# Peptides against a protein of PDB entry 7AE7, part 175

Target 1, 321 residues: chain A of PDB entry 7AE7
Amino acid sequence: KVYKDLREFLEVLEQEGQLIRVKEEVNPEPDIAAAGRAAANLGKNQPAVFFEKIKGYKYSVVTNVHGSWQNHALMLGLDKNTSTKDQFYELNRRWDKFPVPPNVVKREAAPCKENVIDKDINLFEILPLYRINEQDGGFYISKASVVTADPEYPDDFNKLNVGTYRIQVKDRDRVGIQALAMHDIAVQLEKAEAENKPLPIAITIGNNPLVTFMASTPVGYNQNEYEFVGALQDGVPMDIVKSDLYDHLYVPAGSEVVLEGHIIPRVRTVEGPFGEFPGSYSGARLQCEVKIDRITHRTNPIFENLYLGIPWTEIDYLMAL

## One batch from the design tools (peptide; made by RFdiffusion4, then SolubleMPNN)

Design b2_p21_5_s4 (from b2_p21_5, 15 letters changed)
Fold by OpenDDE base, seed 2:
Structure b2_p21_5_s4 (fold): chain B 321 residues (1-321), chain A 21 residues (1-21)
Amino acid sequence: as target 1 above (321 residues)
Amino acid sequence: MEYDPVVEENKARVRAAEEAF
């Protein structure tokens, strides 16, 4: 089984008993995090948690999508009871199919392009934002697949990076992003900042689960994560679409939300604290700032966000392969 | 629990990433 988008995966998770649907209206805080903790306490078979209604917001939230070995097996289109060992062998077997080039679809064929916001941008109108931890310094987008390119080689598709980064919402149209020196985005940002130029960025939310997985998986700087997604789809290409603002950025065609913008060169603003792990807060740091210039989104977009609960966290499963 | 060297390597990658964040 191959998934085009998050929705096809959530349907399979629900069919397999790996999704809890919360139909009652919840408060963004503390109910989302509390329900995630409750789901984590169900043992080894941790389901995703889908919140249909969030007080003060129009759209839904899903958490813990990758938060179990069963969900990982299903992501690979395997039986949910496939052993971690057999999942690993299948992952490696598929990895050897790299590269599998993506299909570039037309704008009109991309679900992420169903709606456009290019004026009066307000992230709170599109994303049901909440604090993951009570002591977080703000609202985090913790499961985005962030697309950037090499500003020196913008047309080199092999240098197109799709990564997962810690993103704090700073304002209606601004986010802080943690670009660590070990991340490919930091190399690209250094080049842009050397010239005092903005770095083009697309922050994609609610993707095909293999896109989110690959964005969390370190690859070589000259390797495209989308070509690995095609490999992990057992040789079935994924669908990508050109960004609206940038000719050289491609986003997953099925993304629930795409935040298009730029990293402001040589600007650093206070970001954090964030509780990355239970009882562990990273201090406040000066981090990069992104201006959001355009949003594209599916009708009734699903905000996929990371579950940070009692171990095993969703991060543990995203990084444990 | 049987020692799975792959699971332990992956846990080491997680820990190394935890130390990086």
Scores: peptide ipSAE 0.000, ipTM 0.276, DockQ to the pose 0.020
Fold by OpenDDE base, seed 1:
Structure b2_p21_5_s4 (fold): chain B 321 residues (1-321), chain A 21 residues (1-21)
Amino acid sequence: as target 1 above (321 residues)
Amino acid sequence: MEYDPVVEENKARVRAAEEAF
């Protein structure tokens, strides 16, 4: 089975008993993080948790989408009881299908383009932002697939990078991003900053689960993560669409929210701390700042965010393969 | 936990952005 978007995957998780739907209004803090912790305490069969109503916000939150081996099997379109060994075998078998080039769809065919905000940008209108951990330095977007390109080779699709980075909300239209030297985004940013130019960026939220998986999986600098998504879809291409601001950036056609903007060159602002693990904070650091210039989103966008609470978090499942 | 002034500054900045919505 192949998923076009997060919604098709959440439907399968719900059908398979791997999603809890919270229909009652919750407070963004502490209820989202507390319910995530409670779901993680259910042992090996950790469900996704979908919050339909968040006090003070218009839209929904989902957490723990990748938070179990059952959810991981379902992501691969396997039986939820498929052994970890057989999941690895199938993953490796599909990996050998690389490259599987994506389909470029028209703007009018891309669900991520249903709504546009290009003025008076406020992230709080679109994302039900909350602190994941009590001591976090702010609100985090921790499960975004971030799209950037090589500024020297913008037309080289093989240098298009889709990665997962720690993103802290800084203002209504600004986020801090952790671009570490080991990330492909840091190489691209270095080139842009050498010329004192902005780096074009698209921060995509609520994707096809294999996009989120590949954005968390290191690939070669001259390899496109979307071509691996097609391989992991057993040779079925994924759908991408051109960004609205940039001819060289392509985003998943099914993204719930796309934040288009730029990394401000040679600016660093204080970011963090963030609780990456229970009782462990990565400290505060000077990080890059992104200005958001345009938002596109699906109608009633779902904010997919990372669950952090106990050893064997979503990050452990995203990186364990 | 010890008071981290950087944490509190970042929290205050984000709250100010929220309250202005």
Scores: peptide ipSAE 0.000, ipTM 0.312, DockQ to the pose 0.102
Fold by OpenDDE base, seed 3:
Structure b2_p21_5_s4 (fold): chain B 321 residues (1-321), chain A 21 residues (1-21)
Amino acid sequence: as target 1 above (321 residues)
Amino acid sequence: MEYDPVVEENKARVRAAEEAF
């Protein structure tokens, strides 16, 4: 089975008994994190947790979407009881289909374009933000697929990078991003900052689960993550659409939320602390800052965010292959 | 960063929800 978006995947997770739906209103803290921990304590069969109503917010949250081997099997469109060995063999078999170029759809055909915010941007109106960990220095967007390009080769689709980075909300229209020197985004940012130019960015939230998986998977600088998504879909292309601000940035057509903006050149601001792992906090550091200039989103957007509970985090499943 | 009252209000709402448990 192939999924067009997060919603089609969540439907399958629910049908397979791999999603818990919380219908009652919850507090953003501590209830979201507490329910995630409770779900993790159900053993190896960790479900996703979908919160329909969050106090003080309009929209829903889903966590732990990739939080089990069963969810990972379902992401590949396999039986949920497929062994980790057989999942690995199937993943490798599909990986060899690279490249599978994506379909570029028209703006009118892209669900991520249903709504637009281009003034008075407030991330808190679109995303039900909460602290993932009690000691976090703020609100994090921890499961975004971040799209950037090489500013020297903006039209080279093979240099289009889709990566996962730690993102702290800093203001209504600003986020801190951890662009480490080992990330492809850091190469692109260095080129932009050398010229004292902004780096165009699209932060995409609530994607096709294979987009999120590939954004968390290291690939070569001249390899496009969307072409691997098509490979992992067993040769079915994914749908992408141009960003609204940038002709050279393409986003998943089915994204729940797209934050379009730029990394501010040669600016560094305090980011953190963040609990990257249970009981481990990275200290506060100077990190890059993104200004959000435009938002596009689906109607009733689902905020997909990472679960960081014990014993295995959702990161462990995203990185375990 | 300059103090944003809307961001601080949202942070305060989240903290107040945590303290209620």
Scores: peptide ipSAE 0.010, ipTM 0.431, DockQ to the pose 0.118; fails the geometry check
Fold by OpenDDE base, seed 4:
Structure b2_p21_5_s4 (fold): chain B 321 residues (1-321), chain A 21 residues (1-21)
Amino acid sequence: as target 1 above (321 residues)
Amino acid sequence: MEYDPVVEENKARVRAAEEAF
């Protein structure tokens, strides 16, 4: 099985008994994090948790999408009871198919383009934002696949980077992003900031589960994560579409939400703290700031966000490969 | 946990964004 988007994956998770649907209205805090902890306590077969109704918000949240070896097997289109060893064997077998170039679809064929917001941008209208941990310095978008290009080589598709970064909501139309020196985005940002230019960015939320997986997997600076997604789809290309603001940025065609904007050059603002691990806060730091200039989204967008419960967080499953 | 003024500033900024909704 290959998935075009998050919705096709959530349907399979629900059919396989790997998704809990919460139909009652919940408070953003503490109920989302509490229900995620309760689901993590169900043992090794941890389901995704889908919240249909969140008080004060219009749209839904899903958490713990990658939060088990069963969900990981299903992501690979395997039987949910496939052993971790056989999952690794199949992953490695498919990895050798790299590169599998993506299909560039037309704008009108991309579900992420169903709705557009180009004025009066308010992230709180589109994303049911909540604190993942009670002591977090704000609301985090912790499972986004962030698209950037090399500003010196914007047309080199092999230098297009799709990565996962810690993103704190700062305002209605601004987010902080943690670009560490070890990340490809930091190389691209350094080049832009040397010239005092904005770095174009697309923050994509609620993707095909293999896009989210590859965005969390380190690859070479001259390797495109979308070409690995096609390899992990056993040679089936994924669908990408041009961003609306930038001809050189491509986003997953099936994204639930796309935040298009720019990293403000040579600006640093306080970001954090964030509870990356239970009982461990990374403290507050001066980090980059992104201005959001345009949003595209699916009708009734699903906010996919990371679950950080105890023990074996969703990060542990995303990084265990 | 000790009062962290940076945490409270970030929380205040987020609340201001919520109240503007």
Scores: peptide ipSAE 0.007, ipTM 0.334, DockQ to the pose 0.083; fails the geometry check

Design b2_p21_6_s1 (from b2_p21_6, 9 letters changed)
Fold by OpenDDE base, seed 1:
Structure b2_p21_6_s1 (fold): chain B 321 residues (1-321), chain A 21 residues (1-21)
Amino acid sequence: as target 1 above (321 residues)
Amino acid sequence: SYEETEKKNAELNKKAEEAFL
């Protein structure tokens, strides 16, 4: 089975008993993080947790989407009880299908384009933001697939990067992003900053689960993550759409939310601390700042965010295959 | 190999830990 978007995957997770739906209104803090921790404590079969109603917010949150071997099997369209070994063999078999070029769909065919916000941008109106950990220095978007390109080769699709980075909300239209030197985004940012130019960026939230998986998987600088998604879909191309602001950036057609903007050149702001694991906080650092210039989103967008809990976090599963 | 992929996955895990660090 291939999934076009997060919603198709969540439907399968629910059908397979791998999603808990919380229908009662919850407080964003501490209830979301507490329920995530409780779900992780259920043992080997950690379900996704879908919060339908969050106090003070309009939209829903889902956590722990990739948080089990069963969810990974289902992501690959396998039986949920497929062994980790067999999942591995299937992943490798599909990996050899690279490259599988994506389909570029028209704007009108892309669900991520259903709604547009281009003025009075307020991230809190679109995303039910909460502190993932009690001691976090702010609200984090921790499961976004971030799209950037090489500013020297913007038309080279093979240099289009889709990565996962720690993103702290700084203001209504501002986020901090952690671009470490080992990330392809840092190479691209260095080139832009050398010329004192903004780096175009699209921060995509709530994707096809294989997009999220590949965004967490380092590939070569001249390899496109979307072409690996097609390979992992057993040769079925994924659907992408051109960003609204940039001709050279393509986003998943099915994204729940797309934040389009730019990294401000040569600006660094305090970001963190962030609790990556219970009791383990990264220190506050100076990180680059993104201005959000445009939002596109699906109607009733689902905020997919990372669950951070006891060992075997969602991160551990996202990269364990 | 399974071992190479486990190693790659462990490196990926470490890199994402580092990306979230």
Scores: peptide ipSAE 0.005, ipTM 0.342, DockQ to the pose 0.022; fails the geometry check
Fold by OpenDDE base, seed 4:
Structure b2_p21_6_s1 (fold): chain B 321 residues (1-321), chain A 21 residues (1-21)
Amino acid sequence: as target 1 above (321 residues)
Amino acid sequence: SYEETEKKNAELNKKAEEAFL
């Protein structure tokens, strides 16, 4: 099975008993993080946790989407009881199908374009934000697929990067992004900052689960993650759409929320602390700042966010394949 | 409300900035 978006995947997770639906209204803090931890303690078959009602918000939250081997099997369209060995074998088999170029769909055909916010942007209104860890220095978007391009080669699709980075919400229309030197985004940012130019960026939230997987998987600088998504879909192209602000940036057609903006050149602001792992906090550091200039989103967008808990974090599963 | 979250975010960021200095 191939999934067009997060919603199709969540439907399968629910059908397979790999999604817990919390129907009672919860407070963003501490209830979301607490309920996520409680669900993770239910054993090896850790389900996704879907919070239907968040106090003070109109929208839902889902976490732990990739938080088990069963969920990974289902992501690959396999039986949920497929062994980790067989999942790895199938992943490698499909990897050899690279590249599978994506389909570029029309704007009118892209669910991520259903709604537009281009004025009075307020991230707190659109995203039910909460602290993942009690000692976090703020609210994080921790499972976004971030799209950037090489500013020297903006039309080279092979240099289009889709990566996962730690993003702290700083204000209504500003986020801090952790662009480490080891990340492809840091190479692109360095080129932009050398000319004192903004780096165009699209931060995509709530994607096809294979997009999120590939965004967390290191690939070559001249390899496009969308072409790997098509490979992992066993040769079925994924659907992408042109961003609204930038002709050279493409986002998943089915994204729940797309934050379009730019990294402000040569500006650094305090970001953190954040609990990368239970009991381990990265200190506050000076990090890049993104200005959000436009939001597109699906009607009733689902905020997908990372689960960080014991014994295994969602990151541990994403990195183990 | 989301306004309360916004306010809390401002407080947390301010505290982090003060601790970093």
Scores: peptide ipSAE 0.676, ipTM 0.963, DockQ to the pose 0.860
Fold by OpenDDE base, seed 3:
Structure b2_p21_6_s1 (fold): chain B 321 residues (1-321), chain A 21 residues (1-21)
Amino acid sequence: as target 1 above (321 residues)
Amino acid sequence: SYEETEKKNAELNKKAEEAFL
């Protein structure tokens, strides 16, 4: 099985008994985090948790999408009871199919383009934002696939980077991003900042689960994560669409939300703290700031966010294979 | 290798158990 988007995957998770649907209205804090912890305590078969109604918000939240070996098997289109060993062998077998180039679809065919916001941008109107941990210094977008390109080679598709980074909401139209020196985005940002230019960016939320997996998986600077997604789909290309603001940035066609903007050159602002692990906080740091200039989103967008809890975090499953 | 991944996961689990004790 291949998934075009998050919604097709959530449907399969629900059919397989790997998704809990919370239909009652919940408070963003502490109920989302508490329900995530409760789901983690269900043992090895940890389900995704889908919150239909969030008090004070219009849209839904889903968490723990990758939070079990069963969900990982289903992501690969395997039986949910496939052993971790067999999942590993299948992943490696498919990896050898790289590169599988994506399909570029027309704007009109891309679900992520159903709605547009280009003025009076307010992230709180689109995303049900909450503190993941009690001591977090703000609201985080922790499961986004961030798209950037090499500003020296914007037309080189092999240098298009899709990565996962810690993103703190700073204002209605601003986010802080943690771009560490080991990340490909840091190389691209350094080139832009050398010329005192903005770095174009697209922050994509609620993707095909293999996009999220590949965005969390380190690849070579001259390797495109979308071409690995096609490989992991056993040779079936994924669908991408050109961003609205930038001719050289492509986003997953099925993204729930796309935040298009730019990293402000040579600006650093306070970001954090964030509870990356239970009882462990990454301290406050000076990080890059992104201005959001345009949002595109699906109708009734689902905010996919990371579960952080005991004993295994969702990121542990994303990095385990 | 799978064995190295299992070993790393076992070490992570042990560290997690030790952190909660």
Scores: peptide ipSAE 0.007, ipTM 0.330, DockQ to the pose 0.019
Fold by OpenDDE base, seed 2:
Order: sequence, then C-alpha cells, then structure tokens
Structure b2_p21_6_s1 (fold): chain B 321 residues (1-321), chain A 21 residues (1-21)
Amino acid sequence: as target 1 above (321 residues)
Amino acid sequence: SYEETEKKNAELNKKAEEAFL
C-alpha cells in the first residue's frame, strides 16, 4: 500500500485500530497533551489521536501518527504486526531503489492548493496551535517538512532539501526556525545571508507519512528526500507540485497546509524554551525568523503535530527506524 | 551488518536528537 497524503494514511490507521477519534470538544491545553499521554499508556500499540473539535479553533489536530511500530509498519504498507527487524529489512531493501524521481503534478491536481491566503495572514486561523509542553515558551509546529533550495544552485533538484526543524510561532505571520549548523538548511541560509538575501522557504504540514519520515532522516546534501520517498514506496513515485511563490521549490501535492515565505537575512530573534524531551527543556536561543507570505491549504486542513509524551515520544519512533 | 545498522540508527537518532535539540 502506498499513500498519497496524510488522509489516506489516517484512514488505514483507523481501519487497523491504530487511530483514536476524540469527537468531544477539547481544550487545546491541557487536553491535547493529556489525551496523547493517555494514548501512550495503551502500551506498545500506541494509536494516533485525532481531535475533531478544538475549542476556539475551526480545524482538527492529529498527533502520534508515527508513534508506534504498528504505525510504522502500516506506513510502509506492511502488516501492522510486522516485526521491527522485518520493517528494518524492508526499509533497507527499498532504500537501495534510490533514486525514484517524483511526479510533478499540475497545480489544479494538487490538494494542497485548494485554498489560498495571501493577505492578512494569521496562522491561528489555519492551525489549532497549542503548547505541546506546559513550560514551552510558545506554540510550536514540530512535525513540518520544510523545503528549501541552494540559492547558488536553485535549479539543482538534488540540492532541494526537505527537513524537519523546530518551529516556534512568533506572530500571526512569523515563525522562528531552528537551523542548526548540521542541517542542510543552514548551508543554504549561510549562502543567502552572505549576500544579504532572503532564503525562500515552504513549511509543509500534514504530509504523506513517508515524507515526514524522510524529512526527519538525514540524507546527503546532494540527495533529494522526495527521491527517497519514492524508493521507500517500493519504486512508486510520490507526487509533488511547484510552490506558488518560487519556481525552484516543490512541495508535497497532498500537504494539508503549506506556509510559503522567506527566512529574513541576518535577523535573529529569541526562540524557546521548548520541551524537547519529557522533563528536558532547551534554553531560549536566538534563532532565524521566517516571514510567511502565502498560505495554501486543503479544505478543512488537519494540523499534524508531534506528540511529546511519556514513555516514548513520537520522535523516538521516527528516529528508531 | 545489523551492528552497522544499529550504529547508523544510533547516529541518526543522535543527529535527530541534535536536530530537534
């Protein structure tokens, strides 16, 4: 089984008993985090948790999408009871199929383009934002696949980077992004900042689960994560679409939300603290700032966000493969 | 090898920890 988007995966998770729907209206805090913790207490078969109604927001949240070995097996289109060893063997077998080039679809065929916001941008109208941890310094987008290109080689598709970064919401149309020196985005940003130019960026939320997986998986600077997604789909290309603002950026066609904008050159603002692990908070740091210039989104977009609960976080499962 | 894979996963895990840190 191959998934085009998050929705197809959530349907399979639900069919397999690996998704809980919370139909009652919840408070963003503390109920989302509390329900995630309650789901984690179900043992090794941790389901995704889908919140249909969030007080003060229009749209839904899903958490813990990758939060179990069963969910990872299903992500690979395997039986949910496939052993971790066999999942790993299958991942390695498929990895050798790299590269599998993506399909570039037309704008009209891309679900992420169903709606556009280009004026009076307010992230709080599109994303049901909440504090993941009680002591977080703000609202985080923790499971986005962030698309950037090499500003020196913008047409080199192999240098198109899709990565996962810590993103704090700073304002209605601004986010802080943690671009560490070890990330490919930091190389690209350094080149842009050397010329005092903005770095084009697309922050994509709610993707095909293999996109999220690959965005969290370090690859070579000259390797495209989308070509690995195709490999992990056992040779089935994924669908991408050109961004609206930038000819050289491509986003997953099925993304629930796409935040298009730019990293402001040579600007750093206070970001954090964030609870990276249960009981562990990173200090406040100066981080890059992104201006959001355009949003595209699916109708009734699902905000996929990371579950950071005890005993195992969703990160632990994303990283363990 | 499984050990190289575990090591690579541990390195990836560490890098991802460092990336999320």
Scores: peptide ipSAE 0.000, ipTM 0.287, DockQ to the pose 0.020

